# Peptides against a protein of PDB entry 5JNO: the designs that were tried, part 102

Target 1, 112 residues: chain A of PDB entry 5JNO
Amino acid sequence: MVAKFQPPPEYQLTAAELKQIVDQSLSGGDLACRLLVQLFPELFSDVDFSRGCSACGFAAKRKLESLHLQLIRNYVEVYYPSVKDTAVWQAECLPQLNDFFSRFWAQREMED

## One batch from the design tools (peptide; made by RFdiffusion4, then SolubleMPNN)

Design b1_p27_1_s2 (from b1_p27_1, 8 letters changed)
Fold by OpenDDE base, seed 5:
Structure b1_p27_1_s2 (fold): chain B 112 residues (1-112), chain A 27 residues (1-27)
Amino acid sequence: as target 1 above (112 residues)
Amino acid sequence: MEYNLSGLSPEEQELLLKTLEEHSATI
């Protein structure tokens, strides 16, 4: 038996907060990217940042790790149940997350 | 949509939001 994923308090969104993000999202993939920004803004900074979470406070910069992706996926599933299917997640959301994240850092590298 | 990006510099915030919207337009 596998327990349901439970996010740390720092990354717990209320229904209202999640709804706000959903209302601004155009698709499941777009929602995933917006959740990335909302939940893990520190991944877009060059400075060290910790939210007091031992599991994610020291996550590698400029890298989307399993915990980040798992958390985002769980929120996306609320409004896009189809992403419970791994094939759908990998086709609709994961590529968008990676592309968005890579695009940001590629542009940052050009400015530095 | 308003994000809590206080931990980022103004330039980082601008680039992030710009990238987000540009990427969203491709989906």
Scores: peptide ipSAE 0.726, ipTM 0.963, DockQ to the pose 0.846
Fold by OpenDDE base, seed 3:
Structure b1_p27_1_s2 (fold): chain B 112 residues (1-112), chain A 27 residues (1-27)
Amino acid sequence: as target 1 above (112 residues)
Amino acid sequence: MEYNLSGLSPEEQELLLKTLEEHSATI
């Protein structure tokens, strides 16, 4: 049997919480972006912070790191099992995450 | 959907949610 990835407690969503996000999502890629906002709102702030999770450590605030992507992918898989295929994840979700994240920071950079 | 964005300024929250919805519309 394949082992399941277990998120840190601070990033653990209940089935009900996840369903609420899914109900607002139009696709797997859209769900991924909404999960990014839900799980890691700190990535959209200029405020410096320290992460309390020893397993995930400190993360760069201006890029999506492996742990962020892995956590999001695991939740997306619950409703879109096809993203277990890396090719599908890379085609359907990663581009959307990167584009969304980049668009946000590009707009922030233009603010005075 | 209501997200917990209390750690962000009102301006950051507005921009984030706007960007999210605009991006969602392109998918």
Scores: peptide ipSAE 0.734, ipTM 0.964, DockQ to the pose 0.831
Fold by OpenDDE base, seed 2:
Structure b1_p27_1_s2 (fold): chain B 112 residues (1-112), chain A 27 residues (1-27)
Amino acid sequence: as target 1 above (112 residues)
Amino acid sequence: MEYNLSGLSPEEQELLLKTLEEHSATI
């Protein structure tokens, strides 16, 4: 028996919070990107949070990790059940997440 | 829609939101 996925407390959205994001979204892919911004704003920061902290350890930087994607997918599924199909998730959401994330950092590189 | 972006600089916030809306307009 596999336990139901439970997000960490800091990433737990209420129904009202999720609905607010959904109301601003035009598609599952758009919703995924908005959830990325809402849940993981730290991924868009140049600040190295591990710098100078021996207890922090090395963390992946500027990368969408499997846990990030899993959490986003779980919320997207609430309003777009079709993304439970991996093929749909990979066609409709993952490319948008990666493209959005890459566009942001590409712009940052041009400004540096 | 207002996002909690207090951990980002104003410049990062502006770029992020701009990129988000421009990207969303393409899908």
Scores: peptide ipSAE 0.737, ipTM 0.964, DockQ to the pose 0.824
Fold by OpenDDE base, seed 1:
Structure b1_p27_1_s2 (fold): chain B 112 residues (1-112), chain A 27 residues (1-27)
Amino acid sequence: as target 1 above (112 residues)
Amino acid sequence: MEYNLSGLSPEEQELLLKTLEEHSATI
Protein backbone atom coordinates (compact mmCIF):
# COMPACT_ATOMS: atom_id res chain seq x y z
CA MET B 1 0.00 0.00 0.00
CA VAL B 2 1.26 3.48 -0.92
CA ALA B 3 1.28 5.85 2.06
CA LYS B 4 0.38 9.53 1.74
CA PHE B 5 3.18 12.06 2.13
CA GLN B 6 3.23 13.59 5.61
CA PRO B 7 5.19 16.76 6.44
CA PRO B 8 7.62 16.59 9.37
CA PRO B 9 6.28 18.27 12.53
CA GLU B 10 8.46 21.37 12.04
CA TYR B 11 6.83 21.97 8.63
CA GLN B 12 3.20 21.55 9.68
CA LEU B 13 0.91 24.51 8.99
CA THR B 14 -2.50 24.94 10.55
CA ALA B 15 -5.48 25.78 8.39
CA ALA B 16 -5.43 29.32 9.79
CA GLU B 17 -1.73 29.80 9.03
CA LEU B 18 -2.15 28.52 5.49
CA LYS B 19 -5.20 30.71 4.92
CA GLN B 20 -3.26 33.78 6.08
CA ILE B 21 -0.59 33.09 3.45
CA VAL B 22 -3.21 32.40 0.78
CA ASP B 23 -4.94 35.71 1.53
CA GLN B 24 -1.66 37.49 0.79
CA SER B 25 -1.06 35.55 -2.44
CA LEU B 26 -2.06 36.66 -5.94
CA SER B 27 -1.69 33.25 -7.66
CA GLY B 28 -0.62 29.66 -7.15
CA GLY B 29 2.92 30.59 -8.12
CA ASP B 30 2.95 33.49 -5.68
CA LEU B 31 1.59 31.21 -2.96
CA ALA B 32 4.41 28.74 -3.66
CA CYS B 33 7.04 31.46 -3.18
CA ARG B 34 5.48 32.68 0.06
CA LEU B 35 5.36 29.10 1.35
CA LEU B 36 9.06 28.76 0.51
CA VAL B 37 9.83 31.77 2.73
CA GLN B 38 7.54 30.55 5.52
CA LEU B 39 8.69 26.92 5.60
CA PHE B 40 12.38 27.13 4.69
CA PRO B 41 13.88 30.51 5.69
CA GLU B 42 17.22 28.74 6.32
CA LEU B 43 17.67 28.36 2.55
CA PHE B 44 18.23 32.13 2.37
CA SER B 45 20.98 32.28 5.00
CA ASP B 46 24.76 32.52 4.57
CA VAL B 47 25.21 30.64 7.84
CA ASP B 48 27.19 27.42 7.41
CA PHE B 49 25.15 24.66 9.03
CA SER B 50 27.66 21.96 8.10
CA ARG B 51 29.85 22.71 11.13
CA GLY B 52 27.73 20.58 13.43
CA CYS B 53 26.43 18.11 10.86
CA SER B 54 28.63 16.06 8.52
CA ALA B 55 25.56 15.25 6.45
CA CYS B 56 24.97 18.96 5.73
CA GLY B 57 26.69 20.48 2.71
CA PHE B 58 27.09 24.00 1.38
CA ALA B 59 26.01 23.02 -2.11
CA ALA B 60 22.82 21.39 -0.85
CA LYS B 61 22.03 24.40 1.34
CA ARG B 62 21.52 26.65 -1.67
CA LYS B 63 19.34 24.24 -3.64
CA LEU B 64 15.62 23.62 -3.78
CA GLU B 65 15.56 19.88 -3.22
CA SER B 66 12.73 17.52 -4.15
CA LEU B 67 11.58 17.30 -0.53
CA HIS B 68 11.22 21.10 -0.28
CA LEU B 69 9.28 21.24 -3.52
CA GLN B 70 7.03 18.34 -2.54
CA LEU B 71 6.09 19.99 0.75
CA ILE B 72 5.28 23.28 -0.96
CA ARG B 73 3.25 21.51 -3.65
CA ASN B 74 1.20 19.66 -1.04
CA TYR B 75 0.06 22.94 0.52
CA VAL B 76 -0.52 24.68 -2.82
CA GLU B 77 -2.80 21.80 -3.85
CA VAL B 78 -5.17 22.62 -0.98
CA TYR B 79 -6.27 25.85 -2.69
CA TYR B 80 -5.15 25.07 -6.26
CA PRO B 81 -6.09 21.42 -6.92
CA SER B 82 -5.02 21.76 -10.56
CA VAL B 83 -1.34 21.56 -9.52
CA LYS B 84 -1.92 17.85 -8.84
CA ASP B 85 -1.31 17.68 -12.57
CA THR B 86 2.47 17.69 -13.02
CA ALA B 87 2.21 19.74 -16.20
CA VAL B 88 0.35 22.49 -14.33
CA TRP B 89 2.83 22.39 -11.43
CA GLN B 90 5.74 22.72 -13.87
CA ALA B 91 4.10 25.57 -15.77
CA GLU B 92 2.59 27.63 -12.94
CA CYS B 93 4.68 27.06 -9.81
CA LEU B 94 8.17 25.67 -10.52
CA PRO B 95 9.25 28.57 -12.77
CA GLN B 96 8.14 31.09 -10.13
CA LEU B 97 9.96 29.27 -7.33
CA ASN B 98 13.18 28.94 -9.32
CA ASP B 99 13.06 32.55 -10.54
CA PHE B 100 12.39 33.94 -7.06
CA PHE B 101 15.12 31.81 -5.46
CA SER B 102 17.64 32.67 -8.18
CA ARG B 103 16.89 36.39 -8.04
CA PHE B 104 17.54 36.46 -4.30
CA TRP B 105 20.94 34.81 -4.55
CA ALA B 106 21.91 36.82 -7.63
CA GLN B 107 21.27 40.01 -5.65
CA ARG B 108 23.23 38.68 -2.66
CA GLU B 109 26.24 37.94 -4.86
CA MET B 110 26.22 41.48 -6.25
CA GLU B 111 25.98 43.13 -2.81
CA ASP B 112 29.10 41.60 -1.22
CA MET A 1 2.12 39.39 6.54
CA GLU A 2 4.83 38.56 9.06
CA TYR A 3 7.28 35.72 8.49
CA ASN A 4 9.52 34.07 11.08
CA LEU A 5 12.94 35.08 9.77
CA SER A 6 14.84 35.27 13.07
CA GLY A 7 17.59 33.03 11.69
CA LEU A 8 18.50 35.63 9.06
CA SER A 9 20.45 38.86 9.50
CA PRO A 10 18.53 42.14 9.18
CA GLU A 11 20.10 42.70 5.77
CA GLU A 12 19.11 39.21 4.60
CA GLN A 13 15.56 39.74 5.86
CA GLU A 14 15.21 43.06 4.05
CA LEU A 15 16.52 41.67 0.76
CA LEU A 16 14.33 38.57 1.00
CA LEU A 17 11.11 40.49 1.65
CA LYS A 18 11.97 43.05 -1.03
CA THR A 19 12.65 40.29 -3.57
CA LEU A 20 9.41 38.54 -2.62
CA GLU A 21 7.25 41.62 -3.11
CA GLU A 22 8.98 42.64 -6.34
CA HIS A 23 8.56 39.12 -7.71
CA SER A 24 4.93 38.99 -6.58
CA ALA A 25 4.20 42.19 -8.52
CA THR A 26 5.36 40.54 -11.77
CA ILE A 27 2.96 37.57 -11.72
Scores: peptide ipSAE 0.731, ipTM 0.963, DockQ to the pose 0.821

Design b1_p27_1_s3 (from b1_p27_1, 11 letters changed)
Fold by OpenDDE base, seed 1:
Structure b1_p27_1_s3 (fold): chain B 112 residues (1-112), chain A 27 residues (1-27)
Amino acid sequence: as target 1 above (112 residues)
Amino acid sequence: MEYNLSGLSEEEQRLLLQTLQEHSATI
């Protein structure tokens, strides 16, 4: 069972904002990917922040953390309640999120 | 729709939107 999570203010979407994304989505998995782009655009940045902080590892910026996934899942559940079932989440949404994120960085590495 | 991608370079924005288009086209 998924634990309850309250998003930080910067990641709080209104009903209207979420509806806008849903209207553009073709499936629960597609919605998850669009939420990833909307909520966490910084995960797609190649900016090195380690110059100002040696403790700020670049590797932390290039992975989907459990917190990111949990937040996305919470919003997807609003329109796709079936993803409350972990088996459905793992079959429908999680593979699309991982493929989306991996394809971006693979293409990014090939271009420069 | 419009995403807030101001923190990304032009190249990163292009690739991200392309990835989104490719993903949507496969489902």
Scores: peptide ipSAE 0.685, ipTM 0.954, DockQ to the pose 0.840
Fold by OpenDDE base, seed 5:
Structure b1_p27_1_s3 (fold): chain B 112 residues (1-112), chain A 27 residues (1-27)
Amino acid sequence: as target 1 above (112 residues)
Amino acid sequence: MEYNLSGLSEEEQRLLLQTLQEHSATI
C-alpha cells in the first residue's frame, strides 16, 4: 500500500486556503498554476533563498521539480479527481504549469 | 485572489500576476 503524500509544514494548505484558490480557478490546469504561485513564489524570484528552512542554506532554483509537481497534483486532486489518472494530469495540468512558468521567465529575460 | 508574494520585487509581482491573468484568459 502506498502511503499518503504528506507535504512539509510550509506547504500545508488548510481546506479554507485551498478552497479560496479553487474558487478563483477556471480549470484543473488553472488551479495548478495558481497553486504554483501560492506554494512556491520563490521560484519566480531572481534571489536564491530557502523556503521553510532558513538554516539549511538551500537555494531555490528556477525549476519545477518533481516534489513541486507532486505537491500541486495532490491538491488539484481534491477538486479534480480525474488528475489521479496520470494521462489526465499530463494532458490537462503539466502543459499549463510548464507554459506558465516558461512564459514568466521568458518575459523576465526580455526585461533585462 | 491574494497571494503572498512579499519575497518578490514589485516588478516580479506585477509580471507574475500579469502572466497568471494572460494564462487563465487563454484556457
Scores: peptide ipSAE 0.683, ipTM 0.954, DockQ to the pose 0.802
Fold by OpenDDE base, seed 3:
Structure b1_p27_1_s3 (fold): chain B 112 residues (1-112), chain A 27 residues (1-27)
Amino acid sequence: as target 1 above (112 residues)
Amino acid sequence: MEYNLSGLSEEEQRLLLQTLQEHSATI
């Protein structure tokens, strides 16, 4: 028997909350981006937070850490089981996440 | 869809939502 991944309490979504996001999503990659916004809005702020945590990657600036990606992937897998395949995750979801994140910060830099 | 973005400035919120719209439009 294999134990399933369990998110930290601060990043747990109920089935209803996840379903709400899924209903607004067009694809697994789109769902991943929406989960990024829902779970980690702090990654889109220039403001530093005292709540930083090395264990959960909360202290990271302008960077998607492995734990962020793992949490997102875990939720995406619920409705898109194909992303359990690393090749699918890397082809369909990671590029969209990275592109989304990069576009945001590139635009912010242009506005400075 | 409503996101809790209270920790972000108004400008950051605007840009983030815009980025979501642009991303979804290209899928």
Scores: peptide ipSAE 0.681, ipTM 0.954, DockQ to the pose 0.806
Fold by OpenDDE base, seed 2:
Structure b1_p27_1_s3 (fold): chain B 112 residues (1-112), chain A 27 residues (1-27)
Amino acid sequence: as target 1 above (112 residues)
Amino acid sequence: MEYNLSGLSEEEQRLLLQTLQEHSATI
């Protein structure tokens, strides 16, 4: 038997926390983006800012990894069961997540 | 809604929330 997916403790949302996010969401894709912000705010942090060093010029590439996407999808499924279908997930949620993430960093690059 | 964004700079927080608003407006 395959055990049900269990998020690491730091990414475990209570039912109340999840409902709060859902209540503010307009769609599964919107919920996915809000979960991205809630669960992984560190993905939006500048490496230089995080390290306290702006002189080194080193910037690690930020990306949405499979674990991030899996965690988000599992929570989205609670209220939008249709995303259990991979085709729906890829059509409704993934493009919005990628666009959201890219748009943020594009704006950051313009202001730097 | 309020997010836990304490680990981000003020500018990063502003841009992130702005990105959320822009995204939600297109849905």
Scores: peptide ipSAE 0.684, ipTM 0.954, DockQ to the pose 0.849

Design b1_p27_1_s4 (from b1_p27_1, 10 letters changed)
Fold by OpenDDE base, seed 1:
Structure b1_p27_1_s4 (fold): chain B 112 residues (1-112), chain A 27 residues (1-27)
Amino acid sequence: as target 1 above (112 residues)
Amino acid sequence: MEYNLSGLSPEEQKLLLETLEQHSATI
């Protein structure tokens, strides 16, 4: 049996919280970027997350993994059902997420 | 809109929010 994807408890948003973010968003892609900031602020930190795990390294910390993207997409779909289509998700949301994330780190690397 | 960014330094918070607003201004 195929089970529906469920966010971990620490990444659960109430309807009111999601609506607040949507009200500040200008598009599905903009909503995706705001959700990235809301759900995963740790991805924008220089602090190391090594906790006895060799896999918890610097390189992995600065990546948007499939799990992060899937969680964001699930919330975007609530107000933008068209992103259920992978082609729409890849055209409207992924480029904005990647551009936003890359711009942040590119700027940080120039300010050291 | 207020985000929970307590895990970031003040400089990181400022840059992140500026980057977000710059992105929103281009769409």
Scores: peptide ipSAE 0.715, ipTM 0.960, DockQ to the pose 0.798
Fold by OpenDDE base, seed 4:
Structure b1_p27_1_s4 (fold): chain B 112 residues (1-112), chain A 27 residues (1-27)
Amino acid sequence: as target 1 above (112 residues)
Amino acid sequence: MEYNLSGLSPEEQKLLLETLEQHSATI
């Protein structure tokens, strides 16, 4: 048996916090985008990620990683159980997340 | 709705929230 996915403490939302976000959401996909903003605001900052590894010159890419998506999906499932179906998740939530995230950075890169 | 965006500049916060609003308007 594989253990249930547990978010790190810093990404553990209370029921009240999650309810607040849900109340502002229009759909499962919209909820996913709002959770992205709430849980991972650092993904929207222009931070020097080279500090992570000065020896190798590592630079983080601006992308949504599997761990981010899994965390978001776990919370969306609470109010939209249908996203437990991968086909539903991929049709209803992932496109909205990707569009939202890419739109932000596209706009950000056009501003200087 | 208020988000914990203190790590972002005011300009980044504004753009992010506007992008979120624009996204919500498309659905």
Scores: peptide ipSAE 0.715, ipTM 0.960, DockQ to the pose 0.782
Fold by OpenDDE base, seed 5:
Structure b1_p27_1_s4 (fold): chain B 112 residues (1-112), chain A 27 residues (1-27)
Amino acid sequence: as target 1 above (112 residues)
Amino acid sequence: MEYNLSGLSPEEQKLLLETLEQHSATI
């Protein structure tokens, strides 16, 4: 038996907060990107930043790790149940997350 | 939509929001 993923308190969104993000989202993949920004803004900073969760990773400052992706996926599933299917998650959400994240850092590298 | 981006510099915030907007425009 596998227990349901439980986010740390600092990454727990209320139903109202999640709904607010959903209302601004155009798709499951778009929602995923917006959740990335909302939940892990520190991943877009050059400075060290920690929210008190070492497992959520300041070590891999510029990398999307499994815990980040798992947390985002769990929230996306609330409004897009189809992403419970790994194939759907990999086709609809992961590419958008990776492209969005990579685009940001590619542009930052050009400025630095 | 408002995000809590206080931990980012103004330039980082600007770039992030622009990148998000660019991404959304492709959908």
Scores: peptide ipSAE 0.715, ipTM 0.960, DockQ to the pose 0.793
Fold by OpenDDE base, seed 3:
Structure b1_p27_1_s4 (fold): chain B 112 residues (1-112), chain A 27 residues (1-27)
Amino acid sequence: as target 1 above (112 residues)
Amino acid sequence: MEYNLSGLSPEEQKLLLETLEQHSATI
């Protein structure tokens, strides 16, 4: 059997919490973006609150790290099992995550 | 959906949610 990835406690969602996000989502990619907001709001701040975390390590505040993507993917897989296929993940979810994240920071960069 | 964005300024929260809505509207 394939081993399951276990998120650190601070990023653990209950089934009910995950369902609430899913109910607001239009697709696997949309769900991924909503999970990004729910799990890692600190990535959208100038302050890096993830610094000092032994589980997630030091993350760059302006890019999505491997751990962020892995955690999001694991939750998306619960309702969209097809993203277990890396090709599907790369085609359906990663572009949406990157576009969403980059759009936010591009807009923030234009603010005075 | 209500997100816990207390660590962000009101302006950051507004921009983030608007960006999310814009993204969702494109699919």
Scores: peptide ipSAE 0.712, ipTM 0.960, DockQ to the pose 0.783

Design b1_p27_2_s1 (from b1_p27_2, 12 letters changed)
Fold by OpenDDE base, seed 4:
Structure b1_p27_2_s1 (fold): chain B 112 residues (1-112), chain A 27 residues (1-27)
Amino acid sequence: as target 1 above (112 residues)
Amino acid sequence: SHQELLAQVKERLKKMGYDDLADFELA
């Protein structure tokens, strides 16, 4: 038996908060991107936000790590249970997340 | 704080052309 995944306090959303994000989302992939921004704004900033929480285990500020993706997927599954299927997750959400994140930093690197 | 950083990130995203994606709010 596998223990239930428990996100760190900094990345916890109440049911009401998650519903608000879902209500403003167009799709599972869109929801995933919104969750990425909501949960991990430090990944889009040069500010070392994660320094204050050593228990979070997140290191690379400009990299989507497996733990980030797992947390997002867990929330997306609440309203889009089909993403429990890895093939669906990889087709509908993961490409949108990676494209959004990579394009963001590519643009930042080119800005004056 | 998390909320302050989030607000800054959202504004930056809007300026970079991600206005629709960043245009979400929590009560």
Scores: peptide ipSAE 0.575, ipTM 0.933, DockQ to the pose 0.810; fails the geometry check
Fold by OpenDDE base, seed 3:
Structure b1_p27_2_s1 (fold): chain B 112 residues (1-112), chain A 27 residues (1-27)
Amino acid sequence: as target 1 above (112 residues)
Amino acid sequence: SHQELLAQVKERLKKMGYDDLADFELA
């Protein structure tokens, strides 16, 4: 048997919690953005926050790192199996994640 | 806490025009 991916405890969602987010999502890309906010709110804050692991993005709080994206993708795959295909992930989810994240901080910079 | 930070972020997102995206809840 092949072991399934197990996220760090601080980023674990129960099946029920994930389903609640999915039920409120319009698409895989939308789900990805909601997961980004839910799992990593520290990436949207100027307040220093660390969960004590490399996954928290403490060192680069304004950058989506590979570990963040991998965790999100793993959850998205549960209800959108097509994103297991890298081409689909890059076409449907990554652009929405990057656009949302970049626009957020671009807007914040204009306020300063 | 994580929940407090999440709540703050959601409120900020709404103020910035991301109402639909931030308008989700977990029971």
Scores: peptide ipSAE 0.581, ipTM 0.934, DockQ to the pose 0.815
Fold by OpenDDE base, seed 5:
Structure b1_p27_2_s1 (fold): chain B 112 residues (1-112), chain A 27 residues (1-27)
Amino acid sequence: as target 1 above (112 residues)
Amino acid sequence: SHQELLAQVKERLKKMGYDDLADFELA
């Protein structure tokens, strides 16, 4: 299980905002990917993005870090409590997140 | 801003073939 994390203000979603994303999601894994985009658009951009939180990985803007994954998982758990089980998280969400993110940047590198 | 960057990223994602993942909105 992933420990509960208090997200910085920049990464906080209200219950209503999270519900909106959930309603547009097909699965826990899909929700995770949507949360990745919603919460951390800077990870998909070459543009510098500054946040007030020191936990933001400015130097690793093309890398999914533990903090990113933990925060996403915490939100996913609200509507998909099964991901509290690490085995479920690793089977249903992590592969989709990693595949999406890695393929995105692989494509970006090829077009440059 | 975050919202402006998000919008740009979503458009980029769509152009790269990630329409399903990028086609979501928050009110």
Scores: peptide ipSAE 0.579, ipTM 0.934, DockQ to the pose 0.793; fails the geometry check
Fold by OpenDDE base, seed 2:
Structure b1_p27_2_s1 (fold): chain B 112 residues (1-112), chain A 27 residues (1-27)
Amino acid sequence: as target 1 above (112 residues)
Amino acid sequence: SHQELLAQVKERLKKMGYDDLADFELA
C-alpha cells in the first residue's frame, strides 16, 4: 500500500484552528486564500523557509503547486463540500487563489 | 519559525493593501 502523504506539521490544522479561519471567512474562495497565507507563508516571502527540507516535496518558490492546492482544497472541502466538484473548485476557489498570488508578486516586482 | 514568518507575511500583506486577507487570527 502507498502511504498517504503527510505534510510537515506546520501545514497541519486542527479542527479548532480550521474553524477559527472559517469563522473569519466570507466564502470558499476567501477561505482558500486565508488558508494559503496560513499554511504557506513561505510562498509570500523571500526567505527560503523550506531550505534543507525534502520531506514536503515542495520545490518551486513563488509558485502554487498542485500539492499546495490539494492541501487547501482538502480543508475548504470540510466546510464547503461543493468544492468536491472540480468545476466548482475551478470556478470559485482557483481564480481567487491565482489572482491573489499573482497580483501579490506582480506588486513585489514593481517594488524591486 | 512558521509563526514568526506568518506574522511577517501578514504585516507585509497589510502594507500592500491586502488588509482583509491578512486580518485573521488563530488563538
Scores: peptide ipSAE 0.579, ipTM 0.934, DockQ to the pose 0.803

Design b1_p27_2_s2 (from b1_p27_2, 10 letters changed)
Fold by OpenDDE base, seed 1:
Structure b1_p27_2_s2 (fold): chain B 112 residues (1-112), chain A 27 residues (1-27)
Amino acid sequence: as target 1 above (112 residues)
Amino acid sequence: SHAALLAEVKAELKKMGYDDLANFELS
């Protein structure tokens, strides 16, 4: 039996917290980017926090991994059920996430 | 802490021109 993935406590949002982010979002893609910042601020920092979560053993570097995207998608689906369709997720949310994250680090590299 | 790191990241995002994306709050 394969257990369903459950995020560690540091990546959990209450319904109220998620609602607050949704109310400040303009679209599903915008919501996804805000969730990326809220849930994984360590991905935008040079400080290594890979040892911070012993529960999941997640070693995140300057890369959006499948588990990051899965967690974000799960929250987005609550208010945008259409992203349950992979084609919609890949057209509306995934490009915005990747563009935001890639442009961030590309700009940081130019400043070094 | 997570909250402190998040605040720092949001501040850096604003400096880099991501004002709208970083301008969200939880209470």
Scores: peptide ipSAE 0.540, ipTM 0.928, DockQ to the pose 0.806
Fold by OpenDDE base, seed 2:
Structure b1_p27_2_s2 (fold): chain B 112 residues (1-112), chain A 27 residues (1-27)
Amino acid sequence: as target 1 above (112 residues)
Amino acid sequence: SHAALLAEVKAELKKMGYDDLANFELS
């Protein structure tokens, strides 16, 4: 028996919320990036949100870790089932996520 | 809060030129 993973409340989206994001997305990769911002805004800030939230204890760094990506993928799969295929996920979504995230922090470093 | 931080991040993204990516909302 494998228990279904339940994300922390901060990372839980209802079907209605997810649909709203999907309706504003143009592709699976675009959806993934929007989910990244929506679910993990702390990854784009110097403010450690996880430290302020004693309940979740999820220590976020300036890095897209496996758990972040897995959560995003789980939501993307709802409307883009093809990303269940790892090759599709790696071709359509991961490059968009990584490029967006890396470019963001590269720009921030230049502004410092 | 999460909502407040999200708003700040979206504002920053827009300033940095990510207008399209930051231009989404939940109601």
Scores: peptide ipSAE 0.560, ipTM 0.932, DockQ to the pose 0.815
Fold by OpenDDE base, seed 3:
Structure b1_p27_2_s2 (fold): chain B 112 residues (1-112), chain A 27 residues (1-27)
Amino acid sequence: as target 1 above (112 residues)
Amino acid sequence: SHAALLAEVKAELKKMGYDDLANFELS
């Protein structure tokens, strides 16, 4: 019914690269967090690394936006097909992503 | 570059106590 998702070139991982991340991951949620760091390091920095990105057209912010989550989910489901179910994605991956990201910036906030 | 920024972020994550999460590599 639906065509395969094709990420923008700047967020493209080869099968070999994805396999390497998967081999170092303990779960779907852990994989999701590692993908977040690998694909979007600019979300963990004050530097606007995405300013020149014309492929997606959105600026990096201290927020996990829908497009970030969609890209991560599409990679996760390659090795964890169950996350195609929204309920599974929301139970197994989203809490870990949100907890990790929110804790990171909460710690940064305490450092002025 | 993306690679340089990623390296900086991983280093920062380790300083903040995310050793296991940041301890992954691509070759």
Scores: peptide ipSAE 0.572, ipTM 0.935, DockQ to the pose 0.811
Fold by OpenDDE base, seed 4:
Structure b1_p27_2_s2 (fold): chain B 112 residues (1-112), chain A 27 residues (1-27)
Amino acid sequence: as target 1 above (112 residues)
Amino acid sequence: SHAALLAEVKAELKKMGYDDLANFELS
């Protein structure tokens, strides 16, 4: 039996907090991007978090890792259960996440 | 802190043209 993934405390949202984000979101893809910013602001920063989470060993770099995406998907599923279907997740959320993240760092790279 | 970093990131996102995306709040 595979245990349910539990995010580390720093990446946990209460139902009320998640609802607040949902209420300000236009779609599942938009929600995903907002969750990305809310949960992982370090991915948009030059600050070095090489040590990552000491409790779970989760290391954050300037890259969207599978664990980031899984965590975001889990929250999105609460209000958009259709993303439980991998095809829907890959069509409605992943492109938005990847485009947003890639464009952000592409712009930053041009400034450097 | 997470809150401080988030605020900085949101501010930067707005400067880069992501006003709508960064314009969300948790209270």
Scores: peptide ipSAE 0.543, ipTM 0.929, DockQ to the pose 0.808

